# Ledger of designs, part 112: peptides against a protein of PDB entry 4N7V

Target 1, 222 residues: chain A of PDB entry 4N7V
Amino acid sequence: TLRSITSPLVAHRLKPIRQKTKKAVVSILDSEEVCVELVKEYASQEYVKEVLQISSDGNTITIYYPNGGRGFPLADRPPSPTDNISRYSFDNLPEKYWRKYQYASRFVQLVRSKSPKITYFTRYAKCILMENSPGADFEVWFYDGVKIHKTEDFIQVIEKTGKSYTLKSESEVNSLKEEIKMYMDHANEGHRICLALESIISEEERKTRSAPFFPIIIGRKP

## One batch from the design tools (peptide; made by RFdiffusion4, then SolubleMPNN)

Design b2_p20_7_s2 (from b2_p20_7, 6 letters changed)
Fold by OpenDDE base, seed 3:
Structure b2_p20_7_s2 (fold): chain B 222 residues (1-222), chain A 20 residues (1-20)
Amino acid sequence: as target 1 above (222 residues)
Amino acid sequence: SFDIPDFTLEEDPSAIVIDL
């Protein structure tokens, strides 16, 4: 099943963006829908032959073939749907489209990992919890130049000297110099606080049923 | 209200290229 290889993508609160590659253009629209345009080249002109338009919650996929499948010239936005439109739920998406959906999902997940959900200023650092899930990326920019980037899979450290390294196990974290451990301790505390705030704010957002509360900024740079 | 933060990177946040 598609669900065995990916979850429905989530594009809520993401800013519009358009990325062109050789074979495709992927976009997040102002509506927070995600579009994958499949591109073919004929006589030095690029044409959109197929479009997957995915809802912001990832559960509805609309597929159409511009200009009756002949293609529409590539432009600065996806071509409008024409007569031959197919609509699928996530669980009913034909297997032939799974790779393209996965492409959209990976793009959205990457964008989410770079999109601030909570920005928290401490005495020593700017902490940022990102939108991706589960295990949101967490970045700490210390005012003295140290940077820590936490993901579900690793921790990257950039020291004041510019020395950079990646930690992938608890043993590697435990082997850090004492001075770096101090930064790590602060980063971990900031992370805990951001997660706690996310939970509290999300609960209030659920109750209010109004405009999104995120992204949010807490505090200011000293 | 709060200002909408920009991406942590000034450049495009994604450089995904896959064979479709």
Scores: peptide ipSAE 0.011, ipTM 0.568, DockQ to the pose 0.080
Fold by OpenDDE base, seed 4:
Structure b2_p20_7_s2 (fold): chain B 222 residues (1-222), chain A 20 residues (1-20)
Amino acid sequence: as target 1 above (222 residues)
Amino acid sequence: SFDIPDFTLEEDPSAIVIDL
C-alpha cells in the first residue's frame, strides 16, 4: 500500500512556493494544497501533461490532464482542472501515481523542515523548531556565529571558524570539545523548551479551535 | 492544436532544492 511507504503529506501552515525542475513543477498553493505538474517539452515549449493536486492534509488526490490530455503550456501556476478529473483518497490512489505522490511528499517534508514552527530567542541564540515530523528539525543560530542543526538523523555543527562536521551517534557527541559541548548543552535546552511549548500550545490550539497558533515567536533578539 | 505524447517519468525527479 501507499501507506506502507509514506504517510499522507501535511502542508498545513506552509507558505506558497513553486519549484521547477526539468520534469516537474511542484507547488504549495495559497490554499495549502500541493500540486505536482508533470512537464514535457515539445517543440521547445514546456507543457503540463498531468497534474496531481493533493489536499493540504494529503488525503485527497485530484488528478487531471490539462487540455484534454494534450497538455497545457507551462505557466506561473498550475493549470486549472477542467475535464477528465479523477479524485482519489490516499488509500485508493492507483499505484501508478505513488511515485509522484512520494515526490510531493518529500518536497513537502523538506519544506516543513525549513519552515519555522517555533522561534525562540535566548540570550545566546536564535532557536528554531521546524514544522517537519516526526523529529522536527531544530536549528540553533548562536549570535557569535556557531550553528547547530539537529535532525532526526544527525547533528551538524558549524563552529566559529567555519569548521563543519556532522555527528551521528551519542559517542561522537560525547567526544566533542568542551567548548562545543557548552553550545550543545544550550542547544539541547532550547530544544527541550521548544518541544515543551509546542506541546502546550498545541493543546490550547486544540481546545480553542479558532485559528492556528503556529508559527510563533518567543522572545526577541537581544 | 497538437497532442503531447504520453509522459513517462523514467528517472527520479530532480533533486529538491528550496530556498526558504
Scores: peptide ipSAE 0.020, ipTM 0.617, DockQ to the pose 0.026
Fold by OpenDDE base, seed 1:
Structure b2_p20_7_s2 (fold): chain B 222 residues (1-222), chain A 20 residues (1-20)
Amino acid sequence: as target 1 above (222 residues)
Amino acid sequence: SFDIPDFTLEEDPSAIVIDL
């Protein structure tokens, strides 16, 4: 099943973006829907042959073939749906579209990992918890130039000198110089706080039927 | 109409550079 290889993509709260590759264009629209346009070049012009439009919650996929399958010139946005539109639920999506959906999902997840959900200013750093899940990326930008980037898989450190390295084990973290450990401790505390805030705010958001609370900024730069 | 090779076989989303 499609579900065995990926979960429904989640594009909520993401800003519009359009990314062109050689054979495809992937977009997040103002509506937070995700579009994959399949592109072919002909006579020095690029044409969109097929469009997958995926709902913001990833559960509905609309597929259409512009201009009756003849293609439509590539523009700054997906072409409007024509006749012969197919609509599928996530669980009913034909297998021939699974790879294209997975492509969209991976793109969205990447965008999420770079999209601030919570920005928290401390005395020493700007901390950012990203939108991706599970294990959201967490970045700490110290005002003195040190940067720490935490992901599910690693921690990247950029020191004041510009020296950068990646830590993938607890042993490596424990082997850090005392000076760097201080930054790591601060980063970890900021991370803890952001996660706590996310939990609290999400719960309040659930209790209300108001507009989304995120993204949120806590504090201010000194 | 024209046929297009499956781009997912030739292109990896991990290669996407995003500036947000």
Scores: peptide ipSAE 0.022, ipTM 0.639, DockQ to the pose 0.033; fails the geometry check
Fold by OpenDDE base, seed 5:
Parts: C-alpha cells; structure tokens; sequence
Structure b2_p20_7_s2 (fold): chain B 222 residues (1-222), chain A 20 residues (1-20)
C-alpha cells in the first residue's frame, strides 16, 4: 500500500512556493494545497501534461489532464482543472501515481525542514526549530558567526573561520574541541527548550481548537 | 495526449534549492 511507503503529506503553515525542475513543477499554494505539474517540452515550449493537486492534509488527491491531455502551456501557477478530473483518497490512490505523490511528499518535507516553527533568541544565538517531523531540524546561529545545524541524521558545525564539518556519531561529538563543545552544549539546551515549548504549545492548541499558534518567536535578539 | 519520461529518474527533491 501507499501508506506502507509514506504517510500523507502535511503542508499546514507552509508559505507558498513554486519550484521548477526540468520535468516537473511542484508548488505549495496559498490554500496550502500541493500541486505537482508534470512538464513536457514540445517545439521549444513547455506544457503541463498532468497535475496532481493534493490537499493540505495529504488525504485527497485531485488529478487532471489539462486541455484534454494535450497539455497546457506552463505558466506561473498550475492550470485550472477543467478536463479529465479524478479525485482519490490517499488510500485509494492508484499505484501509478504513488511515485508522484512521494515526490510531492519529499518536497513538502524538505520545505518543512527549512520552515521555522519556533524561533528562540538566547543571549548568544538565534535558535530555530523547524516544521519537519519526526526529528525536526534545529539550527543555531550564534551571533559570533558559529552555526550548528542538527538533523535526525547528523550535526553540521560551521566554525568562525568558516571551517565546516559533519558529525554522525556520538564518538565524533565527544571528540570535539572543548571550545566547540561549549557551542554544542548551548545548542542542545536551546533544542531542549524548543522541544518542551513545542509540546506545551501544541497541547494548548489542541485544546483551544483556534487559529494556529505556530510559528512563534520567543525572546528578543540582544 | 503525450508521454513524458519519469520526472523522478534524474531529479531528487532533496537536492532542490529552496529559498524561504
């Protein structure tokens, strides 16, 4: 099943964006829906052959073929659905569309990893917890130029000199110079605080059932 | 209607540059 490969994408709270590649254009709309436009070049003109429009919660997929499948000229936004429209639930999506859905999902996840959910200013750094899940990215921008980027898979460190390296194990973290460990300790504390606040705020958001609380900014830059 | 190559063959979403 599709569910065994991926979960429904979640585009809530994401800002609109449009990214073009040679064969596709993926967009997050103002409505927080996600569109995948399949592009073909013909006679030096790009045409949209097929569109997958996915709801913000990922559970509904609308597929249509512009201009009766002949394609519609590529524009700055997806073409309006007019011809050959099909609507599917996530669990009823035909297998032939699974790869395209996964493409959309991966794109959304990437956008989420770069979308601030919580911004926390400390005395020494700007800390940012991102929207991706599970294991949200966490970035720390120290005011002196040091940067730490934590992901589920690695930790990237950029030192004042511009020297950059990636840590993938606890042993590598433990082998860091003491001066770098100080930055790491601060980053970890900021991360802990952001995760704690995320939990508390999410619970309150669930109870109130109002407009989204995120993104939020905590503290002020010194 | 026309066919196009699989758009995911040579393109990885994780490699996309995103400016937010």
Amino acid sequence: as target 1 above (222 residues)
Amino acid sequence: SFDIPDFTLEEDPSAIVIDL
Scores: peptide ipSAE 0.021, ipTM 0.639, DockQ to the pose 0.035

Design b2_p20_7_s3 (from b2_p20_7, 6 letters changed)
Fold by OpenDDE base, seed 4:
Structure b2_p20_7_s3 (fold): chain B 222 residues (1-222), chain A 20 residues (1-20)
Amino acid sequence: as target 1 above (222 residues)
Amino acid sequence: SFDIPDFSLEEDPSAIHIDL
C-alpha cells in the first residue's frame, strides 16, 4: 500500500513556494495545497504534461492532464484543470502515481524541516523547533556562533572555529569535550521546553478550534 | 499541436535547495 511507503503529506501552515527541477515543478499554494507539475521539454519549450494536486492534509489527490494530455506551457503557476480530472483518496491512489506522491511528500517534509514552528530565544541562543514530524528538526543558534542542529537521525555541531561534525549515536554525544557538552546541554533544555510548549499550545489550539496558533515566537534576542 | 509522450520523474526532492 501507499501507506506502507509514506504517510499522507501535511502542508498546513507552510508558506507558498514554487521549486523547479528538470522534470518537475513542485509548489505549495496559498491554499496550502501541493502541486506537482510534470514537465517535458519539446522544441525548446517546457510543457506541463501532468499535474498532481494534493490537498493540504494529503488525503485527496486530484490528477489532470492539461490539454487532453498534449501539455500546457509551463507558467508561474499550475495550469487550471478543465476536464478529464481524476480524484482519489490517499488509500485509493493508483500505484502508478505513488512515486510522484512520494516525491511531493518528501518535498513537503523538506520544507517542513526548514519551517519554524516555535522560535524560542534564550539567554544564549535562538532555538527553533521545525514543523516536520515525527521527530521535528531542532536548531540552536548560539549568539557566540556555535550551532547545533538536531534531527531524528543525527546531531550536527558547528563550533566557533567553524569545525563541523555529525553525531549519530549516544556514545558519540557522550564522548564530546566538556565545553561542547555545555552547548549540548543548553540545546537539549531548549528542545525540551519547545516540545513542552508545543504540546500545551497544540492542546489549547485543539480546544478552541480557532485560527492556527503556530508559528509562534517566545521571548526575544537579549 | 502535438502530444507530449509519457516520462518518468527520477529526481530526488531532497537535493533541492530551499531557503525559507
Scores: peptide ipSAE 0.026, ipTM 0.578, DockQ to the pose 0.030
Fold by OpenDDE base, seed 5:
Structure b2_p20_7_s3 (fold): chain B 222 residues (1-222), chain A 20 residues (1-20)
Amino acid sequence: as target 1 above (222 residues)
Amino acid sequence: SFDIPDFSLEEDPSAIHIDL
């Protein structure tokens, strides 16, 4: 099943973006829907031959073939669905579209990893918890130039000198210079606070069922 | 095949710039 390969994508709260590759254009729309445009080149002109439009919650996929399948010239936005429209639920999506859906999902996850959910200013750093899940990226930009980027898989450290390295195990973290450990401790505290606030705010958001509370900014830059 | 493009970080860590 598709579900065994990927979960429904989640594009809520993401800003519009459009990214062209050699064979496709992927977009997040103002509506928070995600579009994958399949591009083919003919006589030095690019045409959109197929479009997958995915709902913001990832559960509905609308597939259409512009201009009766002849293709529509590539533009700054997806062509309107006018011809040969099919609508599927996530669980009923034909297998031939799974790869394209997975591509959309990966792109959304990438964008989410760069989309602030919580920005928290401390005395020493700007901390940012991102939108990706389950293990959201967490970035700490110290005002003195040190940078720490935490992901589910690694921790990247950029020192004042510009020296950069990646930590993938607890042993490597424990082997850090004492001076760097101080930055790591601060980063970890900021991370803890952001996660705690995310939990509290998300619960209140669930209760109120109002407009989204995120993204939020806590504190101010000194 | 579809590939995910790279992105660059600007001065603001909240900024997203995807390289073409």
Scores: peptide ipSAE 0.021, ipTM 0.567, DockQ to the pose 0.070
Fold by OpenDDE base, seed 3:
Order: sequence, then C-alpha cells, then structure tokens
Structure b2_p20_7_s3 (fold): chain B 222 residues (1-222), chain A 20 residues (1-20)
Amino acid sequence: as target 1 above (222 residues)
Amino acid sequence: SFDIPDFSLEEDPSAIHIDL
C-alpha cells in the first residue's frame, strides 16, 4: 500500500514556494495545497503534461492532464484544471502515481524541516524547532558562532573555528570534549523547552479553533 | 527520479512574538 511507504503529506502553515527540476516543478500554493507538474520538452519549449494537486492534509489527490493531454506551456504557476479531472483519496491512489506522491511528500518534509515552528532566544543562543514530524529538526545558533543541528538521525556540530562534524551515536556524543558538551547540554535544554511549549500551545490552539498560533517567537536576542 | 534542490526558508515576519 501507499501508506506502507509514506504517510499523507502535511503542508499546513508552509509558505508558498515553487521549485523547478529537469522533469518536474513542485509548488506549495497560497492555499497550502501541493502541486507536482510533470514537464516534457518539445521544440525547445517546456510543457506541463500532468499535474498532481494534493490537499494541504495530503488526503485528497486531484490529477489532470492540461490541454487534453497535449500539454500546456510551463509558466510561473500550475495550469488551471481542465476537463477530465480525477480525484482520489490517499488510500485509493493508483500505484502509477505513488512515486510522484512520494516525491511531493519528500519535498514537503524537506520544506518542513527548514520552516521554523518555534523560535526561542536564550541567553546564549537562538533555538529553532522546525515543522517536520515526528522528530522535528532542532537548530541552535550560539551567539559566539557555535552551531548545533539535531535531526532524528544525527547531530551536526560546527565549532567556532568552522570545524564541522556529524555525530551518529551516543558513544560519539559521549566522546566530545568538555567544551562542546557544555554547548550540547544547553542545546538539549533548549530543545526540551521548545517541545514542552509546542505541546502546551498546540493544546490551546486545539481548544480555541481559531487562526494558527504557529509560527511563534519566544524571547528576544540579548 | 526527481531531484529536490536544497534551499533555506526565512522566518515568517508575521510570527507571533511572545515575551517571557
């Protein structure tokens, strides 16, 4: 099943963006829908031959073939849906579209991993919890130039000298020099606080059922 | 296969600011 290889994408709170590759253009729209435009070249002109329009919650996929399948010239936005539109739920999406959906999902997840959800200023650093889930990326920019980037899979450290390295196990973290451990301790505390705040704010947001509370900025740079 | 370009997003200037 599609669900065995990916979850429904979530594009809520993401800003509009349009990224072109050789074979496709992927967009997040003002509506927070996600569009994948499949591009073909003919006579030195690029044409959109197929469009997947995915709802912001990833559960509805609308597929259409511009200009009766002849294609529409590539422009600054997806072409408008024409006749012969197909609509699918996530669980009923034909297998031939799974790879394209997975591409959209990976793109959205990447965007989410670089989209601030909570910005928290401490005495020593700017901490940022990102939108991706589960295991949101967490960045700490210390005012003295040290940077720590935590992901679900690794921790990247950039020291004051510009020396960078990646930690992939607890043993590697434990082998850090004492100076770096102090930065890591602060990063971990900031991370804990951001996660706690996310939980509290999300609960209040659920109760209020109004405009989104995120993204938020807590504190200010000293 | 599809390539995903690397990019960074700026913070939303409309973000809600909370003083601690």
Scores: peptide ipSAE 0.021, ipTM 0.554, DockQ to the pose 0.456
Fold by OpenDDE base, seed 1:
Structure b2_p20_7_s3 (fold): chain B 222 residues (1-222), chain A 20 residues (1-20)
Amino acid sequence: as target 1 above (222 residues)
Amino acid sequence: SFDIPDFSLEEDPSAIHIDL
């Protein structure tokens, strides 16, 4: 099943974006829906032959073929659906569309990993908890030039000198120079605070059921 | 005319690059 290889994409709170590749244009719309436009080139002109429009919660997929399948010239937005519209649930999506859905999902995952959910300014750094899950990316931009990027899989450190390295185990973290450990300690504290705030705010958001509380900014930029 | 031939519609997810 599609569910065995990916979960429904989640595009909530993501800003509109449009990215063109050779074979596709992927967009997040103002509605937070995700569109995949399948692009073909003919006679030096690009055409949209197929569109997958995926709901913000990833559970509904609308598929249509512009201009009766003849294709529609590529524009600044997805072409409007006209004829030959099919609507599927995530679990009923035909296998022939799974790769296209996965394409959209990976795009959304990438966007989420770069979309601030909580920005926390400390005395020493700008800390950012991202929208991706599980294990949201966490970035710390120290004002002196040090950068720390935490993911579920690794920690990347960029030192003042520009030296960059990746840590994949606790032992490697423990082997860091003391000066770097100070940055890591601060990053970890910022991370803890962001996670705590995320939990509290998310609970209040759930109770209120109004406009999204995120993204938020905590503290002041020095 | 905007008619296009039938081509493979395979996507390459590795081509995704986002600057945010």
Scores: peptide ipSAE 0.027, ipTM 0.583, DockQ to the pose 0.027; fails the geometry check

Design b2_p20_7_s4 (from b2_p20_7, 7 letters changed)
Fold by OpenDDE base, seed 5:
Structure b2_p20_7_s4 (fold): chain B 222 residues (1-222), chain A 20 residues (1-20)
Amino acid sequence: as target 1 above (222 residues)
Amino acid sequence: DFDIPDFSLEEDPSAIVIDL
């Protein structure tokens, strides 16, 4: 099943964006829906032959073929769904569309990893917890130029000199120079705080059922 | 009406440059 290889994408709170590749254009709309436009070049003109429009919660997929499948000229936004429209639930999506859905999902996850959910200013750094899940990316921009980027898979460190390296094990983290460990300790504390606040805010958001609380900014740059 | 090649997985979305 599709569910066995991916979960429904979640595009809530994401800003609109449009990204062109060789054979597709992927967009997050103002409505927070996600569109995958399949592009074909013909006579030096690009045409959109197929569009997958996915709801913000990933559970509804609308597929249509512009201009009766003959294609519509590529523009700055997806063409309107006027021809050959089909609507599917996530669990009823035909297998032929699974790769395209996965592509959309991966794109959304990437955007989420670059979208601030919580910005937290400390005395020494700007900390940012991103929207991706599970294991949200966490970035720490120290005011002196040091940067730490934590992901589920690695920790990237950029030192004042511009020297950059990636840590993928606890052993490597433990082998860091003491001066770098100080930055790491601060980053970890900021991370802990952001995760704690995320939990609290999310719970309150659930209880109130109000407009989204995120993204939030905590503190101010000194 | 024209045929379009299958959606290529050669384009890794993780390689996409995003300015947010």
Scores: peptide ipSAE 0.018, ipTM 0.633, DockQ to the pose 0.034; fails the geometry check
Fold by OpenDDE base, seed 3:
Structure b2_p20_7_s4 (fold): chain B 222 residues (1-222), chain A 20 residues (1-20)
Amino acid sequence: as target 1 above (222 residues)
Amino acid sequence: DFDIPDFSLEEDPSAIVIDL
């Protein structure tokens, strides 16, 4: 099943963006829907031959073939849906579209990992919890130049000298020099606080059913 | 249906430069 290889993408709160590659254009729209345009070149002109339009919650996929399948000239936005539109739920998406959905999902996840959800200024650092889930990316920019980037899979450290390295296990973290451990301790505390705040704010957001609270900035740079 | 070859490394989302 599609669900065995990916979860429904989530594009809520993401800013509009349009990214072109050789054979595809992926967009997050103002509506927070995600569009994958499949591109073919003919006579030195690029045409959109197929469009997957995915709802912001990833659960509905609308597929259409512009200009009766002949294609529509590539523009600054997806072409409008024409006749012969197919609509699928996530669990009923034909297998032939799974790879294209995965492409959209991976792009959205990447964008989410770079989209601030909570920005928290401490005495020593700017901490940023990102939108991706589970295990949101967490970045700490210390004012003295040290940077720590935490993901679900690794921790990247950039020291004052510019020396950069990646930690992939607890043993590697434990082998850090004492000076770096102090930065790591601060990063971990900031991370804990951001996660706690996310939980509290999300609960209030659920209760009010108003406009989204995120992204949020807490504190200010000293 | 319009068939496009498998996505190349050029089309890998992890390699895409994004401006947010």
Scores: peptide ipSAE 0.020, ipTM 0.644, DockQ to the pose 0.038
Fold by OpenDDE base, seed 1:
Structure b2_p20_7_s4 (fold): chain B 222 residues (1-222), chain A 20 residues (1-20)
Amino acid sequence: as target 1 above (222 residues)
Amino acid sequence: DFDIPDFSLEEDPSAIVIDL
């Protein structure tokens, strides 16, 4: 099943973006829907041959073929749906579209991993908790140039000298130089605070059902 | 055929630049 390969994509709170590749253009719309435009080149002109429009919650996929399948010239936005529109639920999506959905999903996950959910300014760093899940990315940009990037899988450290390395185990973290441990301690504290605030704010957001509370900024740059 | 780009590659033309 498609579900065994990927979960429904989640594009909520993501800003509009359009990314062109050789074979496709993927967009997040103002509506937070995701569009995959399949591109074909003919006589040095690019045409959109197929469009997958995916709902913000990933559960509804609308597929259409512009200009009766002849293709529509690539523009700055997806072509409007015309005739012969097919609508599928996530669990009923034909297998022939799974790779395209997976493409959209990976794109959205990447965007989410780079989309601030909580920005927290400390005395020493700008801390950012991202939108991706599970295990949201957490970045710490120290004002002195040190950078720490935490993911679910690893921790990347960039020192003042530009030296970069990746830590994949607690043992490696514990083996860090004392100076670097200080940065890690600060990063971890910032991370803890962001996670705590995320939980509290999300709960209040659920209760009020108002406009999204995120993204938020806490503190100010010194 | 439709290929899914590897977004983990810095040299991937599909790389996304987002201002933080």
Scores: peptide ipSAE 0.020, ipTM 0.641, DockQ to the pose 0.057
Fold by OpenDDE base, seed 2:
Structure b2_p20_7_s4 (fold): chain B 222 residues (1-222), chain A 20 residues (1-20)
Amino acid sequence: as target 1 above (222 residues)
Amino acid sequence: DFDIPDFSLEEDPSAIVIDL
């Protein structure tokens, strides 16, 4: 099943973006829908031959073939759906489209990993919890130049000298120099606070059913 | 019928600088 290789993409709260590659254009629209335009070149002109339009929650996929399948000239936005539109749920998407959906999903996940959900300013650093899940990326930019980037898979440290290294286990973290441990301790505390705030705010969103509270900024740079 | 290629550096979204 498609679900065995990917979950429905989530594009909520993401800013619009358009990325062109050789064979495809991927867009997050103002509506927070995601479009994959499949591009073919004819006589040195690029045409959109197929479009997958995916809902912001990833659960609905609308597929259409511009200009009756003849293709529509590539423009600054996806061509509008006209006739011969197919609509699928995530679980009913034909296998022939799974790779294209996965492509969109990976793009959205990358964008999410770079999209601030919570920004928290401490005395020493700017902390940012990102939108991706599970295990959201967490970045700490210390005002003195040290940077720590935590992901689900690793921790990257950039020291004042510009020296960079990656930690992949708790043992490696425990083996850090004492000076670096101080930065790590601060980063971990900031991370804990951001996760706590995320939980509290998400619960309030659920209760009030108001407009999205995220992204938020806590504090300000000293 | 058009099929998108596998992830490559040229088509890898990780190569994109996202200014958000």
Scores: peptide ipSAE 0.020, ipTM 0.637, DockQ to the pose 0.045

